Peptides against a protein of PDB entry 2AUS. Designs and how they scored, part 56

Target 1, 323 residues: chain A of PDB entry 2AUS
Amino acid sequence: ADIKREVIVKDDKAETNPKWGFPPDKRPIELHIQYGVINLDKPPGPTSHEVVAWIKRILNLEKAGHGGTLDPKVSGVLPVALERATRVVQALLPAGKEYVALMHLHGDVPEDKIRAVMKEFEGEIIQRPPLRSAVKRRLRTRKVYYIEILEIDGRDVLFRVGVEAGTYIRSLIHHIGLALGVGAHMAELRRTRSGPFKEDETLVTLHDLVDYYHFWKEDGIEEYIRKAIQPMEKAVEHLPKIWIKDSAVAAVAHGANLTVPGIVKLNAGIKKGDLVAIMTLKDELVALGKAMMSTQEMIERSKGIAVDVEKVFMPRDWYPKLW

## One batch from the design tools (peptide; aimed at target 1 V100 D156)

Design b2_p23_6_s1 (made by RFdiffusion4, then SolubleMPNN; from b2_p23_6, 11 letters changed)
Fold by OpenDDE base, seed 3:
Structure b2_p23_6_s1 (fold): chain B 323 residues (1-323), chain A 23 residues (1-23)
Amino acid sequence: as target 1 above (323 residues)
Amino acid sequence: MEARIREYREWAREVRERRRAEE
């Protein structure tokens, strides 16, 4: 997720009209909410769907969606995309996750052995999805990016783990317990990261949202609710980006595919089939789409479809039609 | 980062204490 992508400039003379669009930092509060994502600290107890329903009630919203289910007992980072931004959560589904987990061992194991065995689970692991998963129960490989032991207290092991999307921490802990020879179970789990969303100053509770909405509606204070809602563009920070000319924005906003002449700059390392974010020169999200070319092909070619546009976020009227 | 690790250790302590009270 944190791979700094090189930016290749194709047109260094391309300018943007400051009168067109609404950059993330310049959106009026109502528009900011319409294109917002909350970095919610989900409490333990409710389902992710119940929490989304509560946010909709608190903020008087028609629609919202979450960036990847947390089990009822699991707390922590749940991105909730609002209104016009609701569909941006699809960019978060393939994103890496981080958790803090408490594992309880079913027997006594020397600390050195715990550390050695847990280190062996860094890398590729084979998992079977649990029975209650919406995913077909096929064996699949998942990546464990890192395991960091934070504390060992007898049979209780606190650790941080970075994982590929759809890695089951409960299953990981079960396999660690088997490898230790004593068995183990997941005592508690907290998600600390979901792609670009992490435990930082942007993390807010349901109670915070109630208070901040009240301050806005009753007291006219926008500051708190504005800070509690991130622009939808944050939800695509981990994706490769393509920045387009002002003249191409309206066409893409109408659902036209992005053609090569519309590209001003792009990230290195885009492959055919990658999910990419199409951005304005003001870093506004226009659309998500599937790359039909590599970065190299988009540089070398003078024409052709660069991106198959799948999901438009930008309103059709933010930029003028120039066709 | 160290401050967050402390918070996680405190959280884990609270979880362990709750579990021990349920046992």
Scores: peptide ipSAE 0.370, ipTM 0.871, DockQ to the pose 0.968
OpenDDE base, seeds 1, 2, 4, 5: peptide ipSAE 0.340, 0.369, 0.356, 0.338; ipTM 0.860, 0.870, 0.867, 0.858

Design b2_p23_6_s2 (made by RFdiffusion4, then SolubleMPNN; from b2_p23_6, 9 letters changed)
Fold by OpenDDE base, seed 4:
Structure b2_p23_6_s2 (fold): chain B 323 residues (1-323), chain A 23 residues (1-23)
Amino acid sequence: as target 1 above (323 residues)
Amino acid sequence: MEEEIKRYKEWFREVRERRRAAE
């Protein structure tokens, strides 16, 4: 998520009309909620689905969705996309995850051996999805980006792990235990990151949401609920972005594919087939789509479909039709 | 790092205690 992507400017003279759209930081509270994502601290106990249902009840919402299932016993970062932003979870599902785990070893192992073996699990690992997963139970490779041992206390190993989406930490710990020769199990797990969402000042509890909603509805204080909800644009920060002309926004908002002439600036390193965020010059999310060209092709070509638009978020009327 | 470790250890302790009290 922290990959600073280079921005390539195609049109340095492109301006945006300040009267058009609703930039993330300038949305009225009701509109902010309609296009919001909560960085929820999911408690241990409930399912991710139950927690989403509770948020809908607390905030009086019609729709919400989560950015990737946490098991009932697992706590921590659960992005919950609200109302019109609900489908932004598509950007979060494939995003990298970080966890803090407590592994319990079933025998005594020297600390040096624990450290050496756990380091070998950095990189590509082979996993089978658990029985409860809706994912086809095929063997699949997953990336472990890093393992950071925080503490070794006898048979208890506290560690941080960064992983590709859909890596099962329970299975990782099982395989580490096998490699150590004594066996191991996952004693505790907390998710500390889901793409751009992490443990920071934006992390809120269900209790916080109850209180903040009350302060808004009963006391007229919007500040707390406004801070507790992130703009949907937060949920796409980790994606490569393409910024478009004001004249192209309404067409894309109507579901038209993005063509090369509409591009003002774009991130480097876009490949054909990548999920990309189409943004206004005011950093408003217009749509998610599939790149039909590389960054280089989008620079070199004067015409053609740059992005196949898959999901529109922006209302059709925020920008005028200029065609 | 020590403060972070302490925080997670305390949190996991509380979670375990709550589970034991619910069993």
Scores: peptide ipSAE 0.305, ipTM 0.853, DockQ to the pose 0.378
OpenDDE base, seeds 1, 2, 3, 5: peptide ipSAE 0.225, 0.285, 0.251, 0.234; ipTM 0.819, 0.846, 0.821, 0.819

Design b2_p23_6_s3 (made by RFdiffusion4, then SolubleMPNN; from b2_p23_6, 11 letters changed)
Fold by OpenDDE base, seed 1:
Structure b2_p23_6_s3 (fold): chain B 323 residues (1-323), chain A 23 residues (1-23)
Amino acid sequence: as target 1 above (323 residues)
Amino acid sequence: DEERRRRYLEWFREVRERRRAEE
């Protein structure tokens, strides 16, 4: 999510009509909620599905979805996409995750050895999914981006870990314990990041949501609930983007594939098969799709399908039909 | 980063205290 992607301009003369669409910062509160994502601090105890059901009740919503399951005992960052934004969670599933974990060792190990062995688990690791996972139990490689030991207190090791999506921290801790020769288990786990969502000023509790909804509905104060909900565009910040002409927006909003002539600017480093966000020139999310060309091909070619559109988010009427 | 680290260490203290009370 922190990777700055270069922006390549293909059409430097392209303008946007300020009367068309609804930029993320200019949505009325009701529309903001319809296209919102909550950075929820999930409490320990409930399932991620129960928490989503509670949010729907608190905010009087018909639909919501979460950006990646946390186990019942796991707390922390759970992105919850609301209403018309519900499908944006597909952008968060493949996103990197960060956790803070408490590992308990089953024997005494010198701190120098703990530090040395844990450092060896940075990089590519082989994992087998646990039996309880909906994933086929095949061996798979996952990336551990970093391990940072925060504190060691006897047999208790507090550490921060950044991992590829679908890395099992419980399995990682088990293998660290085996490598240390004494065994270990995961005592506590908190997720501190899910792609662009992290522990920051946007993180809110279920209690906060109850209060903020009350302030809006009973007192007419929308400020708190507005700040508690992020625009759906936040959920795609980590994706490569393609910005399109105003004249192409309505066609894509109707489910047409994006063709090369519709592109105004794009991120560098798009590969064929990548998940990409199609944006307006006002940074509104139109759709998610699969890149059918690289960035280089999208620059060099004058025609062809650039993106196979998979999920449309923008309403069909925000931009005029110009075909 | 330092403020986040402080919060994690506070959480760790709370977790240790709770575990010691359960033992």
Scores: peptide ipSAE 0.084, ipTM 0.738, DockQ to the pose 0.780
OpenDDE base, seeds 2, 3, 4, 5: peptide ipSAE 0.035, 0.047, 0.030, 0.076; ipTM 0.695, 0.714, 0.675, 0.713

Design b2_p23_6_s4 (made by RFdiffusion4, then SolubleMPNN; from b2_p23_6, 9 letters changed)
Fold by OpenDDE base, seed 2:
Structure b2_p23_6_s4 (fold): chain B 323 residues (1-323), chain A 23 residues (1-23)
Amino acid sequence: as target 1 above (323 residues)
Amino acid sequence: EEERIRRYREWFREVREERERRE
C-alpha cells in the first residue's frame, strides 16, 4: 500500500536558500545522470548483472547497481541506480514487490477451490529459499500482502501478487499447488513493481536507452534521456522522511549524525531502528540513516541524535558549512 | 484491466515461443 505518511511540521518558519543545492528537477543533465535511477524493463534472458553491465556501456558509466535481482527468465521492473546514486538500491532491497505470475496446475481443480485456497495464502507464509539463493536455506516467514486472480483458464491461473522482499513466487506457487492437492509450477513471472518503481510512463527498455543516449550525444536533445532517468530521490519515496534545515545539510553531507535541532519536518510513524531518508527542504536526498528516536521523541526532545547517518549521497559542497 | 490482462497473456505467450525456438 502506498501508505501516505503524514507530515508533521516542527519549524514552520524554516526557509531554504534557492541558491543552494540541486533540486531533483533542476539538475543539469550530467548531474541528473550521476544521481539517477532507471526504471528498467528487464528483458527475459539476461541476468540482472548483465543488464546492469549493458546500461553502464550504453550510458558510459563507471558504476551502477540494481534494486533487487530478477532471475534470467523473469522480466519487468528492475530499478538501476547510476553512478553516485548506486548505493540508493539499499533502500529498494527491503521494499515490497509486485509480480504477475502464471501458475500451471498439474490437475483439474474447481475454480471456486482455486480462489478459496489462493486467498488463504494472503498474509504470513512460511517458505524455504531455493537452492540457488545466496541466503541460507532456512525456513522463514514472508508476508503476502495480496493475491489477485486475474484469470483462470482451466489449469492456468494468471494472478497478481504483492509480497514482502525476498518472497519466492516459485515457492509460493509450489505451496499453492500442494494445498490444491494436484501440484503446480510457475510457468511465467514478471515483476510489475519494486517499491516506488512500477509499470508506468517511466518504464524504459535497453533499446530506449540506446536511442535516447544517441539523441543526446549526436543530436543535442537531452529531453528523452532526462525523462528516462529518474532522480535518486524516487528510490526513497517509500521511506519515512526527515526534512532538515539548510544549516544542518552540510554537516550531514560530511557524515555527521542528524541532531533534533536540525529537523524542520518529518513523517509520522517513524520508529527507532527504521531506515529513514534525510531530505533538504527542496526534497533533495542528503543521506540514509537509522532512526535513533521515534517521530514523537523527535518532536518532544530539544536535543539528541535523531538519525545515525549510514550513507551520504549529497556532495559536501552543495550547501555551505554553517557551523 | 482486461487490456492489461491481455497484454500479460500475450507477453507470456511470446516469451514461451521464444524459449521453444531457442531450445
Scores: peptide ipSAE 0.255, ipTM 0.836, DockQ to the pose 0.388
OpenDDE base, seeds 1, 3, 4, 5: peptide ipSAE 0.237, 0.252, 0.246, 0.219; ipTM 0.827, 0.831, 0.831, 0.813

Design b2_p23_7 (made by RFdiffusion4)
Pose (drawn by RFdiffusion4):
Structure b2_p23_7 (pose): chain A 309 residues (1-127, 142-323), chain P 23 residues (1-23)
Amino acid sequence: ADIKREVIVKDDKAETNPKWGFPPDKRPIELHIQYGVINLDKPPGPTSHEVVAWIKRILNLEKAGHGGTLDPKVSGVLPVALERATRVVQALLPAGKEYVALMHLHGDVPEDKIRAVMKEFEGEIIQRKVYYIEILEIDGRDVLFRVGVEAGTYIRSLIHHIGLALGVGAHMAELRRTRSGPFKEDETLVTLHDLVDYYHFWKEDGIEEYIRKAIQPMEKAVEHLPKIWIKDSAVAAVAHGANLTVPGIVKLNAGIKKGDLVAIMTLKDELVALGKAMMSTQEMIERSKGIAVDVEKVFMPRDWYPKLW
Amino acid sequence: SAAIEKVAAEMLARRKAEKAAAE
């Protein structure tokens, strides 16, 4: 998921006018929240659905959604998109996820076999692909390991299968998600407590700094997604419901294939929309016309890059 | 990674506490 993509510039002269839109990290606090995402450290106990409900109450929001469900006892990275950016979690499906898990073996197994068997589970699995498994610690029947997987991969099922392959059987004692696409355990990971307190600092004490840092621009959710940057003049047509045509492309990522989920970005690097690529990168460069992206969801409001009559 | 090490340490501590309580 976190492969740095090459950027190919088709129109080296394209410029963006600061009058329109906002750099993503410079939105007024209200707009920042309307188009924000929280990198939340989910506590064990509540369901993911319940956590989102608590966040809506805390931030007094109308809409929110999480990216990738964590079970009630699972803690860790839970991206929660807010308001107008609620559906941006769609951008996380192609990006992978990482967990740290504690596996309790129901029988004694030599460490040699445990490491050998765990390794064989990399690649494909049926329940999804397992990118990597790294054993961190093996203490008796307890195995602590880090695993990277495709979205929708049930770690409980993976551990169960490892138990069968070892014949002794296995139980998942605990699980914590450490990565969900571009969201990881860094300075943006916040707790529900921080969120409540920072919201009070803002609404009661008038200080926006803390609630601002606790919420990321929605563009964070598309950091690992192939991108197509478009001219200022093309943003309005897309923001108004039109698919993206090739003439509007300024630059794009290499490796885009027809059918890929892409992010359409302004020259300020704001998220305009998510869509499916109807052409490849090379076709988008060589062709002068045609629909480049079948837009599935528009995020940018019509007001930022207006159509003037 | 320091973050992974911190998470691993916290998980192992919780596991050891659960085993001690079961005893």

Design b2_p23_7_s2 (made by RFdiffusion4, then SolubleMPNN; from b2_p23_7, 8 letters changed)
Fold by OpenDDE base, seed 2:
Structure b2_p23_7_s2 (fold): chain B 323 residues (1-323), chain A 23 residues (1-23)
Amino acid sequence: as target 1 above (323 residues)
Amino acid sequence: SAALERIVAEMKARRAAEEAAAA
């Protein structure tokens, strides 16, 4: 998520009409909710599915979806996409995750040995999915981006870990315990990051959502519920982006593929097959799609399909049909 | 961060309660 992507300008004269669309910060409250994502602090106890069902009841919503399952006992960052934004969760599933974990050792180990062995688990590790996973129990590699030991108290080791999507922290702790020679288990786990969503001022509880919805409906105060819900565009911040001409927006919103002439600017380093976000010049999410060209091919070519459009988010009427 | 300190405190408190209930 922290990868800074260069922006390459292809058309420096392209302007946008201020009368068209609804920029993320200019949506009326009802429209903001329809295109919203909550950075939820999931409590320990309930399933991620139960929590989504509660949010739907609290906010009187027809649809919602979460950006990656947390186990019942696991707390912390659970992105919940609302209503028309529900399908944006597909952008969050492959995103990196961060956790804080408490590991309990089954024997005494010198602190220097704990630190040395845990550092060896940075990089590529071999994991087997747990029995409860819908994923076939084949061995697979996963990346551990970093391990930061926060505290060591006798047999209890508190650490931060950044991991590739679908890394099992319980399995990591089990393997660390085996490498230490004493065994270990996961005592506690909290997710502190899911792609662009982290522990910050946007993190809200289920209780906050109850109160903020009440303040809006009973007291007419929309400020709190507006701040508690992020625009759906937040859920694609970690993706490579392609910004398009106003004349291309309505076509893409109707499900047409993006062609090279519609591109105004794009991120560097897009590869064929990458998931990309198609944006307006006002940073509105039009669609998600699969790149059919690299960044270089999108610059050099005058024509062709740049993006195969998979999911449209923008309504068809926000921009005029210009074709 | 104040968020991390709260998380650590909650995790320690829950662990201490689980250990006291198992004793």
Scores: peptide ipSAE 0.019, ipTM 0.555, DockQ to the pose 0.630
OpenDDE base, seeds 1, 3, 4, 5: peptide ipSAE 0.018, 0.027, 0.006, 0.022; ipTM 0.546, 0.553, 0.360, 0.538; seeds 1, 3, 5 fail the geometry check

Design b2_p23_8 (made by RFdiffusion4)
Pose (drawn by RFdiffusion4):
Structure b2_p23_8 (pose): chain A 309 residues (1-127, 142-323), chain P 23 residues (1-23)
Amino acid sequence: ADIKREVIVKDDKAETNPKWGFPPDKRPIELHIQYGVINLDKPPGPTSHEVVAWIKRILNLEKAGHGGTLDPKVSGVLPVALERATRVVQALLPAGKEYVALMHLHGDVPEDKIRAVMKEFEGEIIQRKVYYIEILEIDGRDVLFRVGVEAGTYIRSLIHHIGLALGVGAHMAELRRTRSGPFKEDETLVTLHDLVDYYHFWKEDGIEEYIRKAIQPMEKAVEHLPKIWIKDSAVAAVAHGANLTVPGIVKLNAGIKKGDLVAIMTLKDELVALGKAMMSTQEMIERSKGIAVDVEKVFMPRDWYPKLW
Amino acid sequence: GEKIEEFLERSKELKEELEELLE
């Protein structure tokens, strides 16, 4: 997921006018929230659905959604997209996820076999692909390990299968997500407590600084997604519901294949929309016309890059 | 051992913080 993609510039002269839109990190606080995402450290106990409901109440929001469900007892990274950026969590499906898990073996097994069996579970699995498994600690029947997986991978099922392969059986004592695409345990990871308090600092004390840092621009959700940057003049057509045509492309990531989920970005690096690539990167460079991206969801409001009559 | 204890304590602290918030 976190492979740095090469950027290919097709139109080296394209410029963006500051009058239109906003750099993603410089939106007025209300707009910042309308188009924001929270990197939330979900506490054990509530369902992911309940956590989102609490967030909507705390922030007095109409809409919100999470990216990748965590079960009630699971803690960790739970990206919660807000308001107009609610559907941006779609961008996380192609990005992977990482967990730290505690596995309790129902029988005694030599560490040698445990490490050897765990390693064999990398690659593909049926219940999804397991990118990597790193054993952190093996204390008796308790195995602490970090695992990177494809989205939708049920870790409980993975541990159960490891138990079968060892014959002694296994139980998942605990699970914590440490990564969900670009969201990880860094300075942007916030708790529900921080969110409530920072909201009070803003609505009661008039200080926006803390609630601002607790909420990330929606562009954060597409950090690991292939991107196509378009001209200012092309943003309006897309913002108004048209698919993206090749003439509007300024630069793009290498490796884009037909059918890939892509992010359409302005030259300010704001998220305009998510869509499916109808062409490859090379075809987008060589061709002068045609539909480059079948737009699935538009995020940018029509007001930022307006059509003028 | 030590890593497992730290891992279990970390989620416990989040649960205690949530309980205090819901009060």

Design b2_p23_8_s2 (made by RFdiffusion4, then SolubleMPNN; from b2_p23_8, 13 letters changed)
Fold by OpenDDE base, seed 1:
Structure b2_p23_8_s2 (fold): chain B 323 residues (1-323), chain A 23 residues (1-23)
Amino acid sequence: as target 1 above (323 residues)
Amino acid sequence: SALIAAFRARSERLRAELARLLE
């Protein structure tokens, strides 16, 4: 569920200068690309790294990064952050994921039993990471948020599953097969969601990107490539946000920590240690950082470090130095 | 089944599109 976070206003008189910054909807196409994220429909076959390399070649980019590895055989939602936005992918790593999986059973099982057993896998599960993962092969718990059976056809079970980041669907299917007593394997897997990125009108193929880049460069039509690239701010929609004064933006853009006096409004429910997005009053991403206070502490205190700034995205010159 | 068939067909379409791009 997209947890709608309450917004608490600390300074209701704070205004923003319309001449400063570049709101996501007002970026020239070149700047939009520099601060962009593609919601790519990754084809099955290539690695996530190969696909990123192809996007860099197609769009003539120097840098890009993906918002969480899909295995070669896995298709679907792969957020690819571009150029200056490349490091925004760190916001997507901890984000929940959704998949549609085709499980093949190795024996006949009554449909009622399939449904009953699969429902038991909602909640906490114990997994061992596969050998091919960069993750240490330690037993770990992961959350399965929901399992929705879409279709059962004999030994084939199509289902939707929402999971905590770093849950292995292949391992889940193996354990379901063991619980059913017949064994099972993952026949096919597609990622349908990665945090704020989902299967919607923003999902584009590599073929689409080739065509859209051609329309821009050869025909002068920027509309398609503009729509194919989301602003980097989309990649932080799932994070708690802190909106800051215009006078605080340049300091944070220079790498200064956010202090409490700079806060205009903030989301409820921020805890110390949370990853937070620091935003302008025009909803521009300034930086990502670690909350050093709770929401309540940020409201009650008059001074102190609210956010330890870890990664700046905004250029230093978009807002004036007012110190 | 119709949903399983459509699911598989989508993956095959993406493979075919990729193959055309590599040609």
Scores: peptide ipSAE 0.596, ipTM 0.951, DockQ to the pose 0.887
OpenDDE base, seeds 2, 3, 4, 5: peptide ipSAE 0.596, 0.593, 0.594, 0.594; ipTM 0.950, 0.950, 0.950, 0.950; seeds 2, 3 fail the geometry check

Design b2_p23_8_s4 (made by RFdiffusion4, then SolubleMPNN; from b2_p23_8, 13 letters changed)
Fold by OpenDDE base, seed 2:
Structure b2_p23_8_s4 (fold): chain B 323 residues (1-323), chain A 23 residues (1-23)
Amino acid sequence: as target 1 above (323 residues)
Amino acid sequence: SALIAAFRERSARLAAELAALLA
């Protein structure tokens, strides 16, 4: 679920200069691409790395990165961060995922039993990572947030599943098949959500990107390529946010840690150690960092390091140096 | 099964579109 985070205002008189920065909706097309993320509909067949390499060729880019690997045979939502935004993918790795899966049963099972057993797999499950995973093959728990059966046709079961990051749907289906007593395998898998990225009007194919880039370069029509690329700020929508004063922006953009006096407003429920997004009052992403205080400590304290800045995204010259 | 058929057809279409793009 989209956790609506409460916003606590610390400084209600803080204003922002409209001449400074580039709000996500006001970037020139070249700058929009440099700070962009594509919600790609990954086709089945290629690796996520091959698809990223194709996007770089199609859009004439030096750098890009993906928001969490899809296996070659898996289709659907693959966020691809571009150029200066490439490092924003780190915010998407821990994000929840949703899939639609086709499970094939190896025997006949009554529909009522299928529904009952699949409901028991909501909650905490024990998984072992597959051999092809870079993750050590230690048993670990993962959360299944929900299972929704979409259709049952004999031995074929189509279902939607919401899961914690790094849950293996193939392993889940194997365990469901064992619990049903007949065995099962994953016939097909599609990712329908990766954090803030979902199946919506922002989802584009590789073919769309070829056409949209052509319309821009040959015909001078930027509308399509602009719509096909989301601002990098989309990739941090699911994170807790801290909004800072204009006077603090340049220091953070130079890699300085955020101190408590620089905070204008912040989300409730930040804990020490959380990954947070540092934003301007125009909702521009300045940096990602580690919270060194809770929300409550950031409200109550007058001084101290609030955020250890780990990754800067904003250029140093978008806001003036005021220190 | 209408939803299962549509689900498989969508994946097949994406694979065909990719094959056409790479030809």
Scores: peptide ipSAE 0.597, ipTM 0.950, DockQ to the pose 0.892
OpenDDE base, seeds 1, 3, 4, 5: peptide ipSAE 0.592, 0.593, 0.593, 0.591; ipTM 0.949, 0.949, 0.950, 0.949

## One batch from the design tools (peptide; aimed at target 1 H207 D211 H214)

Design b2_p24_1 (made by RFdiffusion4)
Pose (drawn by RFdiffusion4):
Structure b2_p24_1 (pose): chain A 309 residues (1-127, 142-323), chain P 24 residues (1-24)
Amino acid sequence: ADIKREVIVKDDKAETNPKWGFPPDKRPIELHIQYGVINLDKPPGPTSHEVVAWIKRILNLEKAGHGGTLDPKVSGVLPVALERATRVVQALLPAGKEYVALMHLHGDVPEDKIRAVMKEFEGEIIQRKVYYIEILEIDGRDVLFRVGVEAGTYIRSLIHHIGLALGVGAHMAELRRTRSGPFKEDETLVTLHDLVDYYHFWKEDGIEEYIRKAIQPMEKAVEHLPKIWIKDSAVAAVAHGANLTVPGIVKLNAGIKKGDLVAIMTLKDELVALGKAMMSTQEMIERSKGIAVDVEKVFMPRDWYPKLW
Amino acid sequence: EEEEEEEREEKVEEELEELKEESE
């Protein structure tokens, strides 16, 4: 997921006018929230659905959604997209996820076999692909490990299968997500407590600084997604519902294949929309016309890059 | 200053507890 993609510039002269849109980290606080995502450290106990409901109540929001469900007892990274950026969590499906898990073996097994068996579970699994498994600690029947997986991978099922392969059986004592695409345990990871308090600092004390840092621009959700940057003049057509045509492309990531989920970005690096690539990177460079991206969801409002009549 | 911080922390904890009770 976190592979740095090469950027290929097709139009080296394209410039963006600062009158239109906003750099993503410079939106007025209200707009910042309308187009924001929270990197929330979900506490054990509530369902992911309940956590989102609490967030909507705390922030007085109409809409919100999470990216990748965590079960009630699971803690950790839970990206919660807000308001107009609610559907941006779609961008996380192609990006991977990472967990730290505690596995309790129902029988005694030599560490040698435990490490050997765990390693064999990398690659593919049926219940999804397991990118990596790193054993952190093996204390008796307790195994603490870090695992990177494809989205939708049920870790409980993975541990159960490891238990079967060992014959002694296994139980997942606890699970914490440490990564969900570009969201990880860094300075942007906030708790529900921080969110309530920072919201009060803003609405009661008039200080926007804390609630601002607790909420990320929606562009954060597409950090690991292949991107196509388009001219200012092309943004309006897309923002108004048209698919993206090749003439509007300024630069793009290498490795884009037909059918790939892509992010269409302005030259300010704002998210315009999510869509499916109808052409490859090379075809987008060589061709002068045609539909480059079948737009599935538009995020940018029509007002930022307006059509003028 | 310390008292005001403590009262604010209690308020936030009460609001989160109320959300939790409503979810039950």

